# Ledger of designs, part 247: peptides against a protein of PDB entry 5HOI

Target 1, 351 residues: chain A of PDB entry 5HOI
Amino acid sequence: FRYMPFSPAGTPFGFTDRRYLTMNEVGYVSTVKNSEQYSITVSFFDVGRFREYHFEDLFGYDLCFLNEKGTLFGQSKTGQIQYRPHDSIHSNWTKIIPLQAGERITSVAATPVRVIVGTSLGYFRSFNQFGVPFAVEKTSPIVALTAQNYRVFSVHYSQFHGLSYSLSELGTSSKRYYKRECPLPMSLPNINSDMKKDANLDYYNFNPMGIKSLFFSSYGDPCIFGSDNTLLLLSKWRSPEESKWLPILDSNMEIWKMSGGKETTDIHVWPLALAYDTLNCILVKGKHIWPEFPLPLPSEMEIRMPVFVKSKLLEENKAILNKKNEIGADTEAEEGEEDKEIQIPVSMAAE

## One batch from the design tools (peptide; made by RFdiffusion4, then SolubleMPNN)

Design b1_p24_2_s2 (from b1_p24_2, 11 letters changed)
Fold by OpenDDE base, seed 2:
Formats: structure tokens, C-alpha cells, sequence
Structure b1_p24_2_s2 (fold): chain B 351 residues (1-351), chain A 24 residues (1-24)
């Protein structure tokens, strides 16, 4: 097995000179081959909040992570990383990650407060937003990373155990695990059934794990979208015994419904983010399962009942909290109200 | 600005060369 560089919703070059390095709810990063160089463009969906920018890439960045404050780039073979703030106030910084012989950076993630680098040998490296290192940890081989604020969702691969995941929080002094290398119930791409189309083989060679994207929801739940086009959400991750993956959207079934029950082979969901009860995605039309150029406008796809119950329970809890605050109950319990995981009844998670 | 960028590029090149020398 060959570890490939992974970026959330990244696309292959295919037969073209251009690809998306990453895309999410903030925007999309493209790279264009220009002889021995690359031209990178960072584009945004909110053109009123952000200004598109470009630069020449002499290093051939093959890893990328976009957030609201900046873009992290990485080169999987050399170990070079670069952070570029979107504002001109903060300086860009570059660092070389020390790599062993045959080691590759497999994934990078960045939040406004943390930078994370994962490798094919399972080195987990954490930095602040200025590139100051915190720690190096040895884990199982890392194949994908995403992060939100201080939280990191990592996907690991073992030839013996398959896919696993970790959920961790990167405090100032210590790393806390909520989940540590737990089994991930996601199917790997089926080479024999899905590879009948050359385009699927090209995508498999680019991304052997078939992880189209992974992100945190707007509620801070880890989400993963695999080759089966099912969105999985990690529910109850604060309760180790109750934590489970919920199949909250079967995008193939939703496309089938939208098509009036006709099998459409030419429409594909490309995941960007989960905002409340909607999957932000690109509806890809054509032969390739990934978006081409120009990028279509994002679409929203409504998710299934288990999350609607969660959102309703969250709204009901917010309404109860707002009513309690109006009633002037001086309960000084400074336990950050935002972090109280609503106990969704087990019965409602099966509908 | 351009001189700082060239200095950073040179520092990166030197660090890459040192990383390749350690692999031999």
C-alpha cells in the first residue's frame, strides 16, 4: 500500500494541468501546473469577506488546509509546510518537518490556533498558528486530518486493523483524547466493482482510502464522507461507551430521490461541510466524481432524521437555557453551557 | 519584500540539501 497525500475534498489532476488542493465551506484552493512550477489560487465563497489571492509555488505543494484565517500548504515528500494568513497583517511562515527515509506527510490541518501535521509513519506533530511546536507523538499511520479550534479528528490506517480514528483536544500544555485509535466503521473502496470506469481508477490512485472529505460539523461533531457516498457523523463522542457513528446522509439515495427514482450515473455529491442540518456540497455533473473547472456553486442537501432530532434538541435546550436566564436563576455553574452534550435518546438515533 | 523572499527560498534550499545529504 502507498500512502498518498490527503487534503479535504481535494481533486486529482487527471488529464488536466489543474486541480483543487482542498475545498470546504470557506472556499477552494486550486493549483495549475506551469512547466516546473505551480500557480496556486486561494478563492472564497464569501467574496465580500475575503479577497482572492494567488502566488507562485516553486515547491509543488500537494497538501492543503483552508480555514477562515489562513491556508496551510504542505509538500508530502520534502516535509515543507507553509502557512499563509488571508490578511496581509500577519506574515507567512515556512517550516521543514523532519522526515525519515520513506516517510511522507500524509495530511495537514490548520485552525486559527493550531497547525497539525500527520505522517505515514504515524508522527503527529502539533504547532501553534505561528509555527511554534508543542509536541511530537507516535501513533498508528495517519491518513487524514481535520481540525476545528483545539480539536483534531485523525484517521489512521493499519494493514492489520484497517481504519481507525482518534478525537483529541490540543490544549496549551497537554493533548487530551476523547477517542484514541478506535475502529472506524467505514468501507474502503472496492477496487473490483467501482474501478470499471477509468475515472474511478484515477481517483483511487489519488486517494486509495476513498475519503472524499472529513470535517467538524457546526456543532463540533466529527464527520467523514467515504467512497460509499455516505456521510458519517460521530455522535456522543464525550461519552466513550455511548459514542457511535451515525449514517446521517446517503447521498446516492438523495440523488435517486431528486431524479424521481431514476438511476443517474452523471450526478455526484462532493462534500464541503455540515452546517446545522444541511450538507454543503458541490453537485458534480459529468463523468468524473469530482468537480472540474470552473467550480459549480455550492448546494445544500438536507440530512436525515437523527441530526434533525439533535438540532431540535439543541434548539429546545437553547430555548430552555434562554428561559432559565430570563427567570434569573443565579446558578453560578461556570461549566461552559456550550459543551453540554445533549443526550439524544438511543431510540431516536435509529429513525 | 523580494529580498526576504529570496533569503527564505535560499534557507529552504539549504535545508532541503541537508535533508538529502542525511538520506545518503
Amino acid sequence: as target 1 above (351 residues)
Amino acid sequence: DEEIKRAEERAIQLALERTEERRK
Scores: peptide ipSAE 0.015, ipTM 0.473, DockQ to the pose 0.010
Fold by OpenDDE base, seed 4:
Structure b1_p24_2_s2 (fold): chain B 351 residues (1-351), chain A 24 residues (1-24)
Amino acid sequence: as target 1 above (351 residues)
Amino acid sequence: DEEIKRAEERAIQLALERTEERRK
């Protein structure tokens, strides 16, 4: 296993000179290779509220986190971080995170009030929005971070224990844990089954954990979207004994429903955010499971727990078709039954 | 905090109820 820099909904370069460093509900950050430098563009979905901006990156930032107030950049190997407020009134700041030999920054997160840096050795570093340090804590190796306001959702990896998660609040005086290195019931990428396509291998090499994104919902619940394309939400996290991960959306099932029950291999959900009861996402069409350039417009998917099994829906639809054919059997049309789109009940179809 | 907690619990409960209602 190799620790790779993680950013929420970040994409690999693949065979291109460009990638998305991160994307969420606020916007998307792209980087383009230009010889020995990179050109970074910070773009926004709300063009009325924000202005797109760009800058030259001489450091090769491979970590990014976008929020409503600014963008945090990081370089995984050098330990350099930069915070760039969207508002020109506030100054950019740069800091070098001290790294041990072989240590990497694995993830960064930023809110309007906190900056968080996680490393492959499990150093958790917290700062305010001005880069003033609060604390350094040693945890299990950090593989992903997200944050909302004062709350941090961290994913940890152990070679022996697999994935764990923490949920913490970074007050002014102390860090509070709601969850501390609890088991994370997320499926890891299966190299043997999923790597049949070269594009999946490229993505696995970029993101070995298969975590497409991490975010907090609009309500402040931790969310994770893994390689299985299932959105997990941490429910009841304020009650440690009652806390559970809910599979609130199987996006493969929703795509299958949207396609009229056809198995599609060229449509992919790329998660951005969870707002209320809708997953904001990019519907990706093509060979790669990640969005390319230009970025498609965001789509919304209603959250639905995967309580239906495809096989049962197919059997029920066959039974309905057989009943319709028994009622309709007075008229001649014997022709080609095989390619009929499965009428998914409107109540089960992704609206 | 408590209002957010109640809203979170309601949203999850609504999502569960919508799913259960669609299963009946």
Scores: peptide ipSAE 0.000, ipTM 0.269, DockQ to the pose 0.023
Fold by OpenDDE base, seed 1:
Structure b1_p24_2_s2 (fold): chain B 351 residues (1-351), chain A 24 residues (1-24)
Amino acid sequence: as target 1 above (351 residues)
Amino acid sequence: DEEIKRAEERAIQLALERTEERRK
């Protein structure tokens, strides 16, 4: 197993000279290889609120986190981090994170008030927005981070225990845990089943945990989107005994519904954010499960608990078709495999 | 591997130099 740098909704280079370092509801950060250098562009969805900017990257930043106030960059091997405010009023700052031999920065997160660095040895480093350190804590190895305001959602990995998560608040004086290294009920990518396609191997080598993105909802609930394309939301996290992961969206099921019940292998959901009751996402068309260039416009997908089984819907539709054929038996309608749209029951739309 | 190491060393050096220039 190798610890790889994680950024929310980051994409691999694949066979191209370019990739997305990160993307979310605010925008997307791209990097282009130019020999030994990189050109980074920070782009925004709200072009009226923010101005796109670019710069030359001599360090090869492989970690990124975008928020409404700035962009945090990191280099996983060197330990260099850079914060770039979107507004020119505030200065960019750079810092080197001390790394032990073989230690990597695995994830970075930034809010308007906090900067967080997580490492492969489980060092959790917290800073203010100006790069002033608060604390260093030793945890289980960190594989992913996200943050909203003062809250941090961290994902940890152990070879013995698998995935765990923490939810913490970084106050001015102390760190509070709401959850501390609790089991994360997310399946890891299955190398033997999923690696049948070369494109899946490339993505696995880039992101061996299969965490496509990690974010907080607009309501401040931790969300994770894994390789199974299920959006998990941590419900009732303020009540330790009542806290549970809710599978609020099976995106493969939603794509299947949108296709009229056809098995589509060329449409993929790429998660950006959860706003209210809608997943903001990129609908990716093609061979790769990640967006290429140019970036498609974001789409909204309503969250829905996966209460229905595809097999039952197919059986019900076959039963309806058979009843129609028994009533209509006088017309020799040829057995053309009419790609009959599966009528999704209206009850599936109201939950 | 060696090219990555050289790029990493250059990156660290440039970061240190810029950090020293900002402290002056």
Scores: peptide ipSAE 0.017, ipTM 0.526, DockQ to the pose 0.012
Fold by OpenDDE base, seed 3:
Structure b1_p24_2_s2 (fold): chain B 351 residues (1-351), chain A 24 residues (1-24)
Amino acid sequence: as target 1 above (351 residues)
Amino acid sequence: DEEIKRAEERAIQLALERTEERRK
């Protein structure tokens, strides 16, 4: 197994010279290959609040985390990290993370108050926003990180135990665990079924865990969006015994609903953030499951637990159509090709 | 590969030195 660098909602290069290093509700970071160097652009959705900026990257940053105050970059192999505040008042800083032989930085996260580095050997390194180190902890191998304020959501991988997660708070004096290496009930990509499309193989090689993104909700709940396109939210995490993962959105079901019950294979949800009761996302049209260039405008999708089965909705709609045909037998109304749009009941759109 | 690595290491070192100089 090879640990790959992970960034929230990062995209592969594929056959192109460009990719997104990361994207979220704040904006998107792109990198373009220019021979032996890269050009990085930090773009924002709120163009009135933030100014887009770019710089030349001589290091080939493959890790990124964007927040409202700055952007953290990392190079998985060299151990270099760079923090770039969006405001020119604050200076950029660079640091090398010491790596053992074969160790990689697998994920980085940054908040306005903390910088976190996770590695393939399970080194968890914490810093303040100025790059001053707090602690080094040895955990299970880290595959993904996100952070909000002082809280860190970490995903770990073991070949024997699969995926686990931790939820911690990085206070001024000590690290507190709310959850420590608990089982994560996320499905891993099924290599045999999903790899039938070349685009899925490219994505799997880029991200073998299939974690499209992870973030904290606006309420501060850990969220993860896997290869199954289900958004999981960790509820009641303050109560260790009551804490549970909720499947709050099946995005494949929502796309199917939005398409009038047509099976679409060319529309994909790319997760950005969870704001209140809405998933901020990119609706990707095309063969690739990830957004290309230019980036489409973000869309909002209401969260909804997948309580309903597609087969039942199809049976109910068939029963309604059959009843209409039994009543309509007396009027020679021309059978115009009424597009077989499955009328999704408005109650099933609002529940 | 090794030349890229050496260029990376030099550029990292230069970036670290500049960061330390700005903190003095």
Scores: peptide ipSAE 0.018, ipTM 0.515, DockQ to the pose 0.012

Design b1_p24_2_s3 (from b1_p24_2, 11 letters changed)
Fold by OpenDDE base, seed 3:
Parts: C-alpha cells; structure tokens; sequence
Structure b1_p24_2_s3 (fold): chain B 351 residues (1-351), chain A 24 residues (1-24)
C-alpha cells in the first residue's frame, strides 16, 4: 500500500496532460502539464463574485484545497505548501513542511481561519490563515482532510484496522476532539474483477482509498463519498453515544431511478458538496468516473436513504404492468411504446 | 516583515532546488 496525495474531488491525469486538483461548491482548480512546468487555473462557479486566475507552478502541486477566501496548494513529496488568497488584499505565502524520510503530505485543508496539513506518518500540523503554526500532533496516518471554519474532519488509515475518522475543533488555544480515531464504516475499493477496466485501475492508482470527496454539509456535519458511490453523513456527532453514520444517498440508485430503472454504466456522480438536502455534484457521462474537460455544469441530487431494493421495485412494476394488460385485453389500447417510467415510491429523507 | 519575506524567499528557493533534484 502507498499513501497517495488526496484532494477533495480531485481527478487523475489519466492519459491527458490536465486534471482537476480539487473541486467543490466554490469552484474548481485545474492544472495543465507544460513540459517541466504546470499551469494552474483557479475557476469559480459564481463568476459574479470571483475572478478566475492562473499562475505558473514550478513545484508540481499535487494537493489542493479551495475555499471562499483562498486556495491552498501542496506538494506531497517536497513538503511545500502555498496559500493564495483570491483577493489581492492579502499576500500569498509559502512554507516548507519538514518531512521525514519517506513521509508524504497526504492531504491539506484550508478555511478562512485555519490551514491543516496531514501526513503519511500521522503528523497533523495546524496553522492560521497567515501560515503561523499552532501545533503539531502525531495521530494515525492521515489519508484525507477537510475543514470548515474551526472544525476538521480527518480520515486515518491503519493496515490492521482499516479506516478511522476524527472530528476536531481547532480553537485559538486548544484542540478539542468530538471524535478521535473512531472506526469509519466505509467500504474500501474491491480490487476485484471490475477493477480490470483501465479507467478503474487508473483511478485506484490515483486514489486507493476510493474517497471521491469529503466535506462538511451546510449544517456542519461531516460527509464522505466513497467508491461505493454512497454519501455518508455523520449524524449527532456532538453526542458521543448517539453519533452514527447515515447512508443518506445511494447515487447509483438515484442514477438508476433517473434512467427509468435501466442499468446505466456510463453515468457517474462526482460529489462536490452537500447543501441542505441536496448533493451538489457533476453528472459525468463517459468511460471515466471523473469529469473531463470542459467541466459539465453542476447538478443537484436530493438526498434519500437507500431503503428500496431494485429487484423488488422491478417485480412490483412488472406485476402492475401485467395486471393492466389483463384488464386492458378487451380494449384496443394502442401499443404506444410509452417508456412506462417505473413508479418509484418516495424514499424517506434522512432524519 | 522583511525577515519573514526573506525567510519565505529562501524557503521557495530551497523548495525549487528540492523539486529539481527529485525530478532528476
């Protein structure tokens, strides 16, 4: 196993010279390889609020985190990080994170008030928005980070215990844990026969944990979207005994519903954010499970717990169709190939 | 201010050198 640099909703290069370093509800960061250099572009969905900008990257940044105030870049092997405010009021700053032999920065996160760096040896480094360090903590190996305001959601990996998570608050004087290295009930990518498709192997090599993204909801709940295309939300995290992961959306089930109950293999959900009761996402059409260039417009998908079994819904709809045909045998009902949409019951929203 | 900027510039230069060495 090798720790890879993770950024929320980041895409691999594949066979191209370009990729997305990260994307979320704010925008998307792309990088294009130009010989030994990279050109980075920071683009925004709200073009009225933000101006797109670009710069030349001599370092080969492979880590990125975008927020409403700036972009954090990182280089996993060198330990270099750079914060670039979107406005010209605040200066860019650069820092080198000291790395041990073989250590990598595995993830970075930035809020308007905090910068966080996680490493393959479990070094958790916190800074303010100006790059002033607060603390260094040693945890289990960090594989993913996200942050909102003062809160940090971290995913850890152990060879023996699999995935765990922490939820912490980075105050000015102290770090508080709400959750500390608790088991994360997310399935890892199965290296089974389905990974034999080149595109799946390319993505697995880029992201062996299969974490497509992680974010905080608009309500401040930790969310994770794994390789199973299920959105997990951490409910009741303020109450240690009541805290649970809720599967609030099976995106494969929703794509199946949207297709009228047809199994589609060419439509993929790429998660951006959870806003209220909707998953902001990119609907990707094609061979790759990740968005290509140009980026499609974001779509919204309503959250719904996966309560229904596809097979039962198909059987029930077939039974309804058969009953209608038995009753309709005496009237010349025109054989209009009405693609009779599968009547799917309204799924319960996650409480 | 000036010392911080000079430290950042030195850090950038060191990172450039390390990046160049790791690409060889």
Amino acid sequence: as target 1 above (351 residues)
Amino acid sequence: DKEIKEAEERAIELALKRTAEKRK
Scores: peptide ipSAE 0.015, ipTM 0.501, DockQ to the pose 0.010
Fold by OpenDDE base, seed 2:
Structure b1_p24_2_s3 (fold): chain B 351 residues (1-351), chain A 24 residues (1-24)
Amino acid sequence: as target 1 above (351 residues)
Amino acid sequence: DKEIKEAEERAIELALKRTAEKRK
């Protein structure tokens, strides 16, 4: 087993000089190899809100995380990280993460308020958006990270226990765990069945965990998309005893339906984000399971119930709140109700 | 704070040395 640098929805070079470092709902980051250097381009789907920019990379960044305020870059072997705001008002900053012999940065994440670095030895390092360190914690080896606001979803690997996950909140004074190194019920890539095609071997060598992406939903639920092309959502994570992973989308089944019940081996789902009840994704056509250049336009794929019921319950709750606000009831109660766990009825979790 | 800063400075110095050795 070899720890590889992970970035959400990142693609391998394959036989080309170019790859995507990361992509999500905000945009996509590409790198092109130019002899001894790389040219990095940060592109956006909302061209009215953001301006595309590029720069020369002399370090060979192999880690990336994109958010609405900036892009975090990392070099897995040297420990160099760089944060680049999308605006020209805030300055870029660079930092070196101290690495032990053989240690690698395996994943990085950035929100408008936090920067997170995870390593192959399980060092979890947290910073503010200006690169000021908060803490260093020793965990099981980190293989993937994502973050939203103050929340961090981390995936861990043990040779003895397989995959685990943590869900934590990085407050100003302390780290809180909602989940700490709990079993992750995701299948690892099957070397014997899936590696019959050279393209699958190339992808496995790039990403041996088969995690295509991980993100938080628009509702703040941790999501993961594995090599089995199933979208898993962590439901009821505020209630440790009730928390479960829900297979909310089988993308192979949805492609089968879209094809009119024909077996298609040349169409693949590449996950970007979960917005409400739709998976934002790239529909990839071709030999490779990952998008090539140019990037196709994003597509939306509807998810299965019970998450649709969560969406309806949230719409109903928003409609009730809006009606209460029209009736002139006092404003002090609003901040405490958004964090109430929506009880998904038990009956709809079995359909 | 001080120990973290000294560890960062040592890591920068090591990274600069390794980059200089790869350019030889």
Scores: peptide ipSAE 0.015, ipTM 0.459, DockQ to the pose 0.009
Fold by OpenDDE base, seed 1:
Structure b1_p24_2_s3 (fold): chain B 351 residues (1-351), chain A 24 residues (1-24)
Amino acid sequence: as target 1 above (351 residues)
Amino acid sequence: DKEIKEAEERAIELALKRTAEKRK
């Protein structure tokens, strides 16, 4: 296993000179290779609220986190981090995280009030928005981070225990845990099944955990979107004994429904954020499971518990078709069985 | 803590030095 730098909804270069470092509901950060340099662009979905900006990256930032106030950049190998406020009123700052031999920054997160750095050795470093350090904590190896306000959702990896998660609050004087290194019920990418396609191997080499993104919902619940394309939400996290992961969206099921029950291999959901009852996402068309350039407009997908069984819906539709054919013996409408849209019962779609 | 700040400053100097060495 190799620790790779993780950023929320970041994309690989693939065969191109460009990729997204990160994307979310605020916008998207792209980088373009120019010989030994990089050109970084910070773009926004709300063009009325924010102005796009670019700069030359001489360090090769491979970590990024975007929020409403600024962008955090990191270099996984050197330990360099840079925070760039969107507003010109606040100055950029740069720091270097001390790394041990072989240690990497694996993830970074930033809120308007906190900066968090996680490493492959499990060093959890917290700062304020001006880069003043609060604490260093030793945890299990960190593979992903996200943060909202004072809350941090961290994903950890152990070779023996697999994935775990923590949910913490970074106050001024102390860190509080709501969850501490609890098992994360997310499947790792299946190398044997998924690696049959070269594009999946390229993505696995970029992101071996298969975590496409993690974020907090608009209600402040931790969310994670894995390689299985299922959105998991941590429910009741304030009550440690009652806390559970809910599969609130099977995006493969939703794409199957949207396609009239046809198997589609060329449409993929790329998660951005969860706002109320809708997943903000990019609908990716093509061979790659990640968005290319230019970035498509975001789409909204309503969250739905995966109660539908495809086999049962296909059997019910076949039974309805057979009944129609028994009643309608006289009309030669050879509408081919393959083109009939599966009627999804409206009542099960709205719960 | 003072030690964290001094460790950050030393790390800054080391990476600036490594970046300068890669440009030679």
Scores: peptide ipSAE 0.016, ipTM 0.479, DockQ to the pose 0.009
Fold by OpenDDE base, seed 5:
Structure b1_p24_2_s3 (fold): chain B 351 residues (1-351), chain A 24 residues (1-24)
Amino acid sequence: as target 1 above (351 residues)
Amino acid sequence: DKEIKEAEERAIELALKRTAEKRK
């Protein structure tokens, strides 16, 4: 296993000179290779609120986190981080995170009030938005971070225990844990079955954990979107004993429904954020499971607990069709190939 | 604290130096 730099919804270069360093509900950060340099562009979905900006990256930033106030960049190997406020009123700052031999920054997160750095050795470093350090904590190896306000959702990896998560609050004086290195019920990518496509291997090499993204919902609940394309939400996290992961969306099921019950292999959900009851996402069409350039407009996907089994829905639809054919036997209606769209019962849309 | 800060400052200086060397 090799620790790779993780950024929320970051994409690999693949065979291209460009990739997304990160994307979320605020926007997307792209990097383009230009000889020994990189050109970074920070783009926004709300073009009225934010001005796109670009800069030359001489360091090769491979970590990024975008928020409404700025962008955090990191270089996994060198330990360099840079925070760039979107507003020109605030100065950019650069810092180097001390790394041990073989240590990597694995993830970075930034809120308007906190900067967080996680490493492959499990160093959790917290700063304010100006790069003033608060604390260094030793945890299990960090593989992913996200943050909202003062809250941090961290994903940890152990060779013995697999994935775990922590939920913490970074106050002014202390770190509080709501959850500390609890088991994360997310499936890791299956190397044997899914790696038959070179594109999947490329993605796995980029992101061995298969965590496409993690974020906080608009309600402040930790969310994670794994390689299984299931959105997990941590409910009741304020009550440690009652806290549970809810599979609030099977995006493969939703794509299957959207496709009229046809198995599609060329449409993929790329998660951005959870806003209320909708997953903000990019619908990716093509060979790669990640968005390419140009970035498609975000789409919204309503969250739904995966209560239905495809096989049962197909059986029910066949039964409905057979009943319609039994009733329709007396009318010589012409053999128009009516595209048998699976009518999803309207009652499943209103709860 | 002090040692971390000094390591950080040295690292910034090294990064700035490398950046300056790449701009030459």
Scores: peptide ipSAE 0.016, ipTM 0.483, DockQ to the pose 0.010

